# Ledger of designs, part 116: peptides against a protein of PDB entry 2YKT

Target 1, 231 residues: chain A of PDB entry 2YKT
Amino acid sequence: SRSEEMHRLTENVYKTIMEQFNPSLRNFIAMGKNYEKALAGVTYAAKGYFDALVKMGELASESQGSKELGDVLFQMAEVHRQIQNQLEEMLKSFHNELLTQLEQKVELDSRYLSAALKKYQTEQRSKGDALDKCQAELKKLRKKSQGSKNPQKYSDKELQYIDAISNKQGELENYVSDGYKTALTEERRRFCFLVEKQCAVAKNSAAYHSKGKELLAQKLPLWQQACADPS

## One batch from the design tools (peptide; made by RFdiffusion4, then SolubleMPNN)

Design b2_p14_4_s4 (from b2_p14_4, 5 letters changed)
Fold by OpenDDE base, seed 2:
Parts: sequence; C-alpha cells; structure tokens
Structure b2_p14_4_s4 (fold): chain B 231 residues (1-231), chain A 14 residues (1-14)
Amino acid sequence: as target 1 above (231 residues)
Amino acid sequence: SAEDELNKLYKEAE
C-alpha cells in the first residue's frame, strides 16, 4: 500500500543516516585530524628551517661584502612568520569550528536518531494496529449480517466501522507522510551543518592564502634584485 | 614535536 511504501522510505532515511552518513562523517573527522596533524608537522618543520635562514642572515649582516643580503634573508624569514601566523589561525579554525563541532554532533546523533526512529515506529505500529482491529471487526460484522434474517440490524454499525476505518487510514497516511518529511529534514540538516562548518574553514583558508600571496607578491621582486645590486 | 605545537595552538585559542 501507499502507506506501507512511505513507511519503508521513512525507515530507510533514518537507516541511511545512521548506517551511512554518520560512519562516513566519523571517517571524515578522522581524516581531518590526520590532515591537521600533518599541517602542524609542516608548521614545526618550517620553524626550524626559517630559524636556520635567520642564522644565515646574521652571518651575511656580519660580512663586509654581503651586509645588504642579510636584510633580504631577514625579510624572507619575516614573511614566513606572517604566513605561518595565518596558517595557525586556519588550523585553530579547522579544529574548533569544524572538527570539534562535528565530533560533538556525530557522538550525540546516534542516540538521538535511535530514539526518533523508535518513536516513529511505535506510533506507526499503534495506528496500524488500531486500523487492523477496526477492519477485522467490520469483517466479523459483515459475516454476522450475511447470516442474519434481519441484515438491517447491523447497517448502522457497519457504517460506523467504515467511517472509523476511513478516519484511521487517513490518520495513518498523514502520520507516515509527516514522518517521511521529518526524516528528510533531519538528513538535510546534517548536510547543511557540514556545509556551513566547511564554509567557515574555507574563509579562514582563504585568508591564509591571500596573506601569503600578498606578502610574497610585494617582496619577491625586491629579493630577486638583491644580488644584482652590489653594495 | 608537531603534536606539542598543535597543543600549544589550541590552548592559546581557548
């Protein structure tokens, strides 16, 4: 029946969230944590590299013939420091605005969805059972009427059962339909949450890339000319 | 370590 099909669809939405979406989201979070760790590793390694570059700049500054190149090397290290600060801000956002929040949501969601599905199933079954009972009673009444010398005696009761069946059928269909809409809304909400959090990270990532581009575009021509301009 | 550096960053953000 239409109601049975809609019921199956509703249950499938909840099952898809619980068995496909949430596990995939947990994996996404895990991959994000791996990516975060790798970026932190880059940050740490880069610090050592550019600290060593500063040391080379110090040596140049102490030289008689390469003093101006010391300033260039210091500028290179300083630009890196500024870019690094933007990367750190991006990482903080990546952790706090995406990973942590997704992790909190996915942890709570299993219990929430289980309860929601159970509630839906319980009420759907209750309405279904009530309908079945009414249909069974109508069938019994009709059998009695067929065997009776006065079928008109049962006409009013038959009408009452028909009306009750119609009403209960309508209630069941409406409930299942609303249940399906609710389930789809729950699914959409989860995807929207992911998209919104990813957008927040993207904004911070854009700031990192923009800062790096601006600083390097400004300074690189000066650095490229440094060796052509002897002191 | 990279992990220590990450931990520092998150503590500063709190």
Scores: peptide ipSAE 0.034, ipTM 0.636, DockQ to the pose 0.027; fails the geometry check
Fold by OpenDDE base, seed 1:
Structure b2_p14_4_s4 (fold): chain B 231 residues (1-231), chain A 14 residues (1-14)
Amino acid sequence: as target 1 above (231 residues)
Amino acid sequence: SAEDELNKLYKEAE
């Protein structure tokens, strides 16, 4: 029946969230943690590299013929420091605004979804059983009427059962329909949450890239001229 | 280590 098919679809939505979406989200969080660790590793390694560049700048500043190049090397290291500070800010946001929040959400979601599905199933079954009972009683009544010398005796009761069946059928169909809409809304909400959190990450990433581009674009022409115009 | 550096960053943000 239409109601049975819609019931199956509703249960499948909940099962898909619990068995496919949530495990995939846990994996996504794990991959995110790996990514942030790698970026922290880049930051750490970069510090060593640019500290070594500062040392080269010190040597140039101590020279008789390359003093101005010392200043250039120091500026290069300083610009990098500013870029790395921006990256660290991005990483903090990535951890606190995306990973932590997703982890908290997915941890609570299994219990929530199980309870929601159980509630739906219990009420759906209750309505279904009540409908089946009325249908069975009508069938018994009709069988008695066919064997009776006075079928008219059962006519009023037959009409009452027909009306009750119609009403219960309508209630069941509406309940299952609403259940399906609710399940789809729950699924959509989870995808929207992921999209919104990823948008925040994208904004922070854009700020990092913009800052780096601006700083380098400002200084690079100056650095490129340093060797062409010795002091 | 990179892990220690990451931990420092997150503690400062708390």
Scores: peptide ipSAE 0.036, ipTM 0.591, DockQ to the pose 0.027
Fold by OpenDDE base, seed 3:
Parts: sequence; structure tokens; C-alpha cells
Structure b2_p14_4_s4 (fold): chain B 231 residues (1-231), chain A 14 residues (1-14)
Amino acid sequence: as target 1 above (231 residues)
Amino acid sequence: SAEDELNKLYKEAE
């Protein structure tokens, strides 16, 4: 029946969230943590590289003919420091605004969805059982009427059961239809939450890249000219 | 926001 098919679809939406979406989201969070760790590792390794660059700048500053190149090397290291500060800010946002919040939500969601599905199933079954009961009573009444010498005495009661069945069928169909819409809305909200959190991270990432581009674009022409200038 | 709506739903289910 239409109601049975829609009921199956509703249950499948909840199952898809619990068995596919939430596990995939947990994996996404885990991959995010790995990515954060790798970027922190890059920051640490970069510090060693640019500290060594500073040492080269110190040597240039101590020379008689390359002092100005010492300043250039120091500027290169300083620009890197500023870029790394922006990266650290982005990583804090990535951790606090995306990973932590998603982790908190996914843990709470299992209990919520289980309760929501159970509530829907209980009410759907209750309405279905009430409908089945009325249909069974009508069938019994019709059998009794066929065996009676006066079948007309059951006509009013038969009409009452027919009306009750029609009403209960309509109620069940409406309930299941609303249940399906609710389930789809629940699924959509979870995807929207993910998209919104990812947008916040994307804005911070854009700021990091923009700052890096700006700083390097400002200084690079100066650095490129440094070796052509007389000491 | 979708976040606020989801948070509301979780609180109601507790």
C-alpha cells in the first residue's frame, strides 16, 4: 500500500542517517584531526628551516660586503612568522568551530535519532493496529449479516465501520506522510550544519591565504632586487 | 541557523 511504502521510506531515512551519515561524519572528523596534526607538524618543521635562515642572515650582517642582504634574510623570516601566525589562527578555528562542534553533535545524535524513530514507529503501529481492528470487525459483521434472516438490522453499523476505516486510513496516511517530511528535514539539517561550519573554516582559510599573498607580494620585488643593488 | 535548530532538537530530546 501507499502508506506501507512511505513508512518504509521513512524508516530508511533514519537508518541512512544512523548507519551511513553519522559513521561517515565520525570518519570526516577523524580525517580532520589528522589534517590538523599534519599542519601543526608543518609549522614546527618550518620554524627550524626559517631559524636556520635567520642564522644565514646573521652571518650576512657580520660581513663587510653583504650587510643589506642580512636584512633581506631577516625580512624573509619575519614574513614567514606572520604567515604562520595566520595559519595557527586558522587551525584554532578549524579545531574549535568545526571539529569540536561536529564531534559533540554526532555523539548526541545517536540517542536523539533512536528516540525519534522509536516514537514514530510506536505511533505508526498504534494507528495501523486500530485500522486493522476496524477492518476485522467489519468483516465479522458482514459474515454475521450473511447468516442472518434479517440482514438489514446490521446496515447502520456496517456504514459506521466503513466511515471509521476511511477516517483511520486517512489519519495513518497523513501521519506517515508527515513522518517522512520530518525525516527528510532531519537529514537536511545535518548536512546544512556541516556546510555552515565548513563555510566558517573556509573564510578563515581564505584570510590566511590572502594575508600570505599580500605580504609576499609586497616584499618579493624588494628581495629580488637586493642582489643587484651595490653594497 | 541550522546549528541553532539542531541544538534545540537535541535539548528537546533530552
Scores: peptide ipSAE 0.028, ipTM 0.610, DockQ to the pose 0.882; fails the geometry check
Fold by OpenDDE base, seed 4:
Structure b2_p14_4_s4 (fold): chain B 231 residues (1-231), chain A 14 residues (1-14)
Amino acid sequence: as target 1 above (231 residues)
Amino acid sequence: SAEDELNKLYKEAE
């Protein structure tokens, strides 16, 4: 029946979220944590590299013939520090605005969806059972009427059962239809949440890249001229 | 309720 088909579709949406989306989201979070750790590792390794560059700048500043190059090397290290500060802000956003929030949602979602599905199934079954009972009673009434010498005695009750069946069928169809819309909305909400959190990450990433480009573009011409124009 | 009305019909049909 139409209601049975729509019921199966509704259950399949919940099952898809629980069995496909949520496990995939957990994996996405795990991969995000790995990515965060790698970026933190890059930040740490970069610090060591530019600390060593500062040491080279100190040596240049102590020399008689290369003193001005010491200032250039210090500026390079300072620009790096500013870029790294911006990266740390991006990583903070990545952790707090994406990973943590997704993790909190996915941990609670299994219980929520299980309860929602169970509630839907219970009510759907209740309405279905009530319909089946009414249909069974009509069948019994018709059987009694066929065996009776006065079938007209049962005609009014037969009409009442037919009307009750029609009403219950309509209620079941509406309930299942609304259930399907609700399930699709739950699925869409989860994807939208992911997209919105990724947008926040993208904005912070763009800010990091923009700041780095700006700082380097400002200073690079000066640094490139340093060896050609000794003081 | 609709359920109460239906239950009434079931009792009358017995």
Scores: peptide ipSAE 0.000, ipTM 0.211, DockQ to the pose 0.017; fails the geometry check

Design b2_p14_5_s1 (from b2_p14_5, 6 letters changed)
Fold by OpenDDE base, seed 3:
Structure b2_p14_5_s1 (fold): chain B 231 residues (1-231), chain A 14 residues (1-14)
Amino acid sequence: as target 1 above (231 residues)
Amino acid sequence: SAERRELAAEYAAL
């Protein structure tokens, strides 16, 4: 029946969220934590490289003919420090605004969805059973009427059962339809939450890239000309 | 965008 098909579709939406979306989201969070760790590793490795660059700058500053190049090397290290500070800010946002919030949500969701599905199934079954009972009673009444010497005695009761069946059928169809819309809304909310949190991360990532580009663009021409006119 | 933020807020309240 149309009601049975829509019921199956509703259950399939909940099943897809619980068995496909939520496990995939847990994996996404795990991959995010791995990515965060790797970026922190880049910061650590970069510190060693630019500390070594500072040492080269110190040697230049101690020389008679390359002192100005010492300042250039120190500026390169300082720009790196500023870029790393911006990266650390981005990573804090990535952790606090995306990973932590998604982790909290996915943990709570299993319990919530299980309860929501059970509530829907219980009420759907209750309405279905009530409809089946009315249909069975109508069938019994018709059998009694066919065996009776006065079938007209049961005519009013037959009409009452037909009306009751029609009303219960409509109620069941509406309930299942609303259930399906609710399930689709639950799915959409989860995707929208993910998109919103990812947008915040993307904004902070863009700020990191922009700041790095600006700092390097400002200083690079100066550094490129440093060897043209030695002092 | 407005719809996205609204739905995200609703999900966050669960």
Scores: peptide ipSAE 0.050, ipTM 0.681, DockQ to the pose 0.933
Fold by OpenDDE base, seed 5:
Order: sequence, then C-alpha cells, then structure tokens
Structure b2_p14_5_s1 (fold): chain B 231 residues (1-231), chain A 14 residues (1-14)
Amino acid sequence: as target 1 above (231 residues)
Amino acid sequence: SAERRELAAEYAAL
C-alpha cells in the first residue's frame, strides 16, 4: 500500500543517517584532523627552511659585494613568516568552527535519531493496529450479517465501521506522510550544518590565500630585480 | 535514488 511504502521510505531515511551519514561524517572529521596535522607539520618544517634562509642572508650582508641580496633574503623570510601566521589563524578557525562543532553534533546524534525513529515506529504501529482492529471487526460483522435472517439489523453498525476505517486510514496516511517530511528535514538539516561550517572555513582559507598572494605580488618584482642591478 | 526524489517532490507538493 501507499502508506506501507512511505513507512519504509521514512525508516530508510533514519537508517541512512545513522548507518551511512554519521559514519561518513566521523570519517570526514578524522580526515580533517589529519589534514590539520599535516598543515601544522608544514608550518614547522617551513620554519626550519626559512631560518636557514635567514642564515644565508646574514652571510650575504657580511660580504663586500652582495650586501643588498642579504636584505632580499631577509624580506623573503619575513613574508613567509606573515603567510604562516595567517595559516595558523586559519587552522585555529578550522579546528574550532568546523571540527569541534561537527564532533559535538555527531556524538549526540546517534541517541537522538534512535529515539526519533522509535517514537515514529511506535505511533505508526499504534495507528496501524487500530485500523487493523476496525477492519477485523467489520469482517466479523459481515459474517454475522450473512448468516442472519435479518441482515438489516447490522446495517447501521456496518456503516459506523466503514466510517471509522476511512478515518483511521486517512490518519495513518497523514501521519506517515508527515513522518517522511520530518525525516527528510532532519537529513537536510545535517547537510546544511556541514555546508555552513565549510563555508566559514572557505572564507578563512580565502583570506589566507589572498594575503599570501598580495604579499608575494608586492615583493616579487623587487626580488627579481636585485640580481639584475649590480650596485 | 531518483525515485526517492520524485516521491519527496510529490509529497512536498501536497
């Protein structure tokens, strides 16, 4: 029946969130933590590289013929430091605004969804059982009427059961329909939350990339000219 | 599935 099909679809939405979405979200969070760790590792490794570059700049500054190249090497290291500071700010946002908040949500969600599904199943079954009972009573009444010498005696009661069945069928269909809409809304809310948090990360990432591009675009022409102009 | 989306659209239009 239409109501049985919608019931199956409703249960499948809840099961999909619990068995596919939530595990996938946990994996996404884990991959995010790995990415965060790798970026932190890049920052650390870069510090060592640019500290070594500063040392080369010091040697240039001590030379008789390459003093101006010392300043260039120092500027390269300083620009990198500013880019790394912006990366660290982005990583803090990535951790606090995305990863932590997703972890909090996914931890609470399993219990919530289990309770929501159970509530829906209980009420759906209650309405279904009430309908089945009315249908069974109508069937019993019709059997009595067929065996009776006076079938007219049962006519009013038959009409009452027919009306009750129609009403209960409508109530069940409406409840299952509303249940399906609710389940889809719950699924959409979770995806929307992920999208919103990822948008915040994207804004911070854009700021990081913009700052890096700006700093390098400003300085790179000066650095390129340094070797062409022998002083 | 495409079928679930069609059903969801039908029920949203009701």
Scores: peptide ipSAE 0.019, ipTM 0.506, DockQ to the pose 0.049
Fold by OpenDDE base, seed 4:
Structure b2_p14_5_s1 (fold): chain B 231 residues (1-231), chain A 14 residues (1-14)
Amino acid sequence: as target 1 above (231 residues)
Amino acid sequence: SAERRELAAEYAAL
């Protein structure tokens, strides 16, 4: 029936969220944590590299003929420090605004969706059973009427069951239809939440990249000229 | 979009 098909579709939406979306989201979070760890590793390794560059700058500053190159090397390290600060801010946002929030949501969602689906199923079954009962009683009444010498005795009761069946059928169809819309909305809002959180991360990432580009573009011409201009 | 923000806010309220 139309209601049975719509019911199946509704259950399938909940099933897809619980069995496909949520596990995939957990994997996404895990991959995000791995990515964060790798970026933290890059940050640490970069610090070591530029600290070593600072040491070279110190040696230049102590030299008789290369003092100005010491300042250049220090500026390079300072620009790196500023870029790293932007990266750290991006990573904090990535962790706190994306990973942590998604982890909290996906953990709670299993219980929420199970309860929502159970509520829907219980009410759907209740309405379905009530309809089936009325249909069965009508069938029983019709059989009794066919065997009776006075079928008109049952006519009013038959009309009552017909009306009840019609009303219950309509209620069931409306309930299942609304249930399907609700389920689709539940799915959509989860994707939208993910997209919006990713947009926030993307904005922070863009800020990191733009700051790095700006700082390097400003200083690079000066650094490129340093060896051409002896002290 | 406004719709996405609304839906995101709804999910955040869970």
Scores: peptide ipSAE 0.041, ipTM 0.688, DockQ to the pose 0.932
Fold by OpenDDE base, seed 2:
Structure b2_p14_5_s1 (fold): chain B 231 residues (1-231), chain A 14 residues (1-14)
Amino acid sequence: as target 1 above (231 residues)
Amino acid sequence: SAERRELAAEYAAL
C-alpha cells in the first residue's frame, strides 16, 4: 500500500542517517583532526626554519658588506611570523567551530535518532494495529450478516466500521506522510549544519590566505631588489 | 539560504 511504502521510505531515511551519514561524519572529523595535526606540525617546523633565518640575518648585520641584507632577512622572518599567527587563528577556529561542534553533535545524534525512529515506529504500529482490528471486525460482521436471515440487523454496525476504517486509514496515511517529511527535515538539518560550519572555516581560511598574500605582495619586490644595490 | 540557516539553527539547538 501507499502507506506501507512511505513507511519503508521513512525508516530508510533514519537508517541512512544512522548507518551512512553519522559514520561518514565521524570519519570526516577524524580526517579533520589529522589535517589539524599536520598543520600544527608544519607550524612547529616552520618556526625552527625561520628562527634559523633570523640567525642568518644577525650574521649579515654583523658583516661589513652585507648589513642591509640583514634587515631583509629579518623582514622575511617577521612576515612569516605574521602569516603563522593567522594560521594559528585559523586552526583554533577549525578546531573549536568545526571539529568540536561536529563531534558533540554526532555523539548525541545516535541516541536522538534512535529514540525518534522508535517513537515513530511505535505510533505507526499502534495506528496500523487499530486499523487492522477494525478491518477484522468488519470482516467478521459481514460473515455473520451473510449467514443471517435478517442482514438489515447489521447494516448500521457495518456503516460504523466502514467509517472507522476510513478515518483510521486517513490518520495512518497522514501520520506516515508527516513522519517522512520529518525524517527528510532531520537529514537536511544535518547537512545544513555541516555546510554552515564549513562556511565559517572557509571564511577564517580566507583571512589567513588574504593576509599572507597581502604581506608577501608588499615585501617581495623589496627583497628581490636587495642584492642589486651593494652598500 | 534563510531556510538553510533556520534548519542549521534548529539542529544546533538539539
Scores: peptide ipSAE 0.043, ipTM 0.698, DockQ to the pose 0.970

Design b2_p14_5_s2 (from b2_p14_5, 6 letters changed)
Fold by OpenDDE base, seed 5:
Structure b2_p14_5_s2 (fold): chain B 231 residues (1-231), chain A 14 residues (1-14)
Amino acid sequence: as target 1 above (231 residues)
Amino acid sequence: SEELKKLAKEYESL
């Protein structure tokens, strides 16, 4: 029936969230933590590289013929330091505004969705059972009427059961339809939250990239001329 | 039902 099909669809939405979405979200969080760790590793490795570059700048500054190149190398290291500071701020946001919040939500969601599904199933079954009971009673009444010498005796009761069945069928269909809309809303809310948090990360990432681009665009022409214009 | 309401409030507070 239409109500049975809609019921199956509703249950499938909840099952998809619990069995597909939430496990995938947990994996997404785990991959995010791995990515964060790798970026922290890049930070550490980059520090060593640019510290070594500073050492080369010191040597240039001590030389008689390459002193100005020392300043260039120091500027390169300083620009990197500023870019790195922006990366650290981005990573803090990535951790606090995305990973932590998603982790907290996914931790609670299993219990919430189980309770929501159970509530829906209980009420759906209750309405279904009440409908089935009325249908069964109508069937019994019709059998009695067919065996009676006075079928008109049962006409008013038959009408009453027909009306009750119609009303209960409508109530069941409406409840299941609303249940399906609710389930789809629950699914959409989870995707929307992910999208919104990822947008915040994207903004912070854009700020990091912009800072790097601006600093390098400002300095790179100067650095490129340093070897062409010796003292 | 009360448990569901509690869980809903907790979920929305995050």
Scores: peptide ipSAE 0.179, ipTM 0.825, DockQ to the pose 0.130
Fold by OpenDDE base, seed 1:
Structure b2_p14_5_s2 (fold): chain B 231 residues (1-231), chain A 14 residues (1-14)
Amino acid sequence: as target 1 above (231 residues)
Amino acid sequence: SEELKKLAKEYESL
């Protein structure tokens, strides 16, 4: 029936969230943590490289013919430090505003969805059973009437069961339809939350890239000229 | 029903 089909669709939405979305989200969080760790590793390695560049700048500053190049090398290291600070801020946001919040939600969601599905199933079954009971009683009444010498005795009761069946059928259909809309809303909310958190990450990433571009664009022409005009 | 209400509140608080 239409109600049975809609019921199956409703259950499938909950099952898809529980069996596909949530496991995939857990994997996404794990991959995010791995990515964060790798970026932290890059940060650490870059620090070592630019600390070594500072040492080269110190040697230039101690030289007789290359003193001004010492300042250039120090500026290169300082620009890197500023870019790195911006990256660290982005990483903090990535951790605190995306990964932690997703992890907390996905942990609670299994219990929440199980309870929500169980509530829906219980009420759907209750309405279905009540409908089936009325249909069964009508069938019994009709059988009794058909065997009776006075079938008119049962006519009013037959009409009452027909009306009750119609009302219960409509109630079941409405309940299942509302259940399906609710399930789709639950699914959409989860995807929307993910999208919103990724938008925050994208904004922070854009800020990091813009800051780096600005700093390098300001200084690079000066550094390129340093060897062309020795003091 | 009470369990579901509790879980819903916890879920929405995150």
Scores: peptide ipSAE 0.178, ipTM 0.826, DockQ to the pose 0.131; fails the geometry check
Fold by OpenDDE base, seed 3:
Structure b2_p14_5_s2 (fold): chain B 231 residues (1-231), chain A 14 residues (1-14)
Amino acid sequence: as target 1 above (231 residues)
Amino acid sequence: SEELKKLAKEYESL
């Protein structure tokens, strides 16, 4: 029936969230943590590299003929420090605004969805059983009427069951339809939350890239000229 | 139903 098909669709939405979406989201979070760790590793390695560059700048500053190149090397290291600080801010956002919040939600979601599905199933079954009972009673009444010498005696009761069945069928269809809409809304909400959090992280990532580009674009021409313009 | 409402509130508060 239409109600049975809609019921199966509703259960399948909940099943898809629990068995496909949530496991995939956990994997996404795990991959995000790995990515964060790798970027933190880059930060640490970069510090060593630019600290060594500062040492080269110190040596240039101590020379008689290369003092200005010492300042250039120090500026290169300082610009990198500023870019790195911006990266660290992006990583904090990535951790706190995306990964942590998604992790908290996905851990709670199993219990929530199980309870929601159970509530829906219980009420759907209750309405279905009540409908089936009325249909069974109508069938019994019709059999009794066919075997009776006075079938007209049962006509009013037959009409009452027909009306009750129609009402219960409509109620069941409406309930299952609303249940399906609710389930689809639950699914959409989860995707929307992911998209919104990813947008916030993307904005911070864009700020990191923009700041780096601006700082380097400002200084690079000066650094490139330093060897051609000895003091 | 009460359990569901509690869980929904917890889920939405994140």
Scores: peptide ipSAE 0.187, ipTM 0.827, DockQ to the pose 0.135
Fold by OpenDDE base, seed 4:
Structure b2_p14_5_s2 (fold): chain B 231 residues (1-231), chain A 14 residues (1-14)
Amino acid sequence: as target 1 above (231 residues)
Amino acid sequence: SEELKKLAKEYESL
C-alpha cells in the first residue's frame, strides 16, 4: 500500500543516517584529527627551522661585513613566527569549532536516532494494528451477515466499521507522511551542520592565508634588496 | 517521549 511504501522509505532514511552517514562522519572526524596532527607537526618543524635561521642572524650580527643582514634574517624569522601563530589559532578553531562539536553530535546521535526510530515504529505499528483489527472485525461481521436471515441487523455496525477504517487509514497515512518529512529534515539538518562548520573552517583558513600573504608582501621587497645595499 | 525531547534538545544545542 501507499502507507507501507512510505513507511519503508521513512525507516530507510533513519537506517541510512545510522548505518552510512554516522560511520562516514566518524571516519571524517578521524581523518580531521590526523590532518590536525600533521599541521601541528608542520608548526613544530617550522619552529626548529626558524630558530636555526635566528642563529644564522646572530652570527651575521656579530660579523663586521654582514651586520645588517642579521636584522634581515631576524625579520624573516619573526614574520614566519607570526604566520605560525596564526596557523595555531586556525588549528584551535578547527579542533574546537569543527572536530569536537562533530564528535559530540555523532556520539549523541546514535542514541537519539535509535529512540526516534523506535518511537516512530511503535506509533506506526500501533496505528497499523488498530486499522487491521477494524478490517478484520468488518470481515467477520460481513461473513456473519451473509449467513444471517436478517442481514439488515448488521448494516449500522458495518457502516461504523467502514467509517472507523476510513478514519484510521487517513490517520496512518498522515502519520507516516509526517514521519517521512521529519526523517528527511533530520538528514538535511546533519548535512547543513557539516556545511556550516566547514564554512567556519574555510573562513579561518582564509584569514590565515591572507595574513601570511600580507606580511610577506610587505617585507619581501626589503629583504630582496639587502644584499645589493651593503652598509 | 520526554527522553526523546531531552535528547533532541541536547542534540540541537551543539
Scores: peptide ipSAE 0.190, ipTM 0.826, DockQ to the pose 0.141

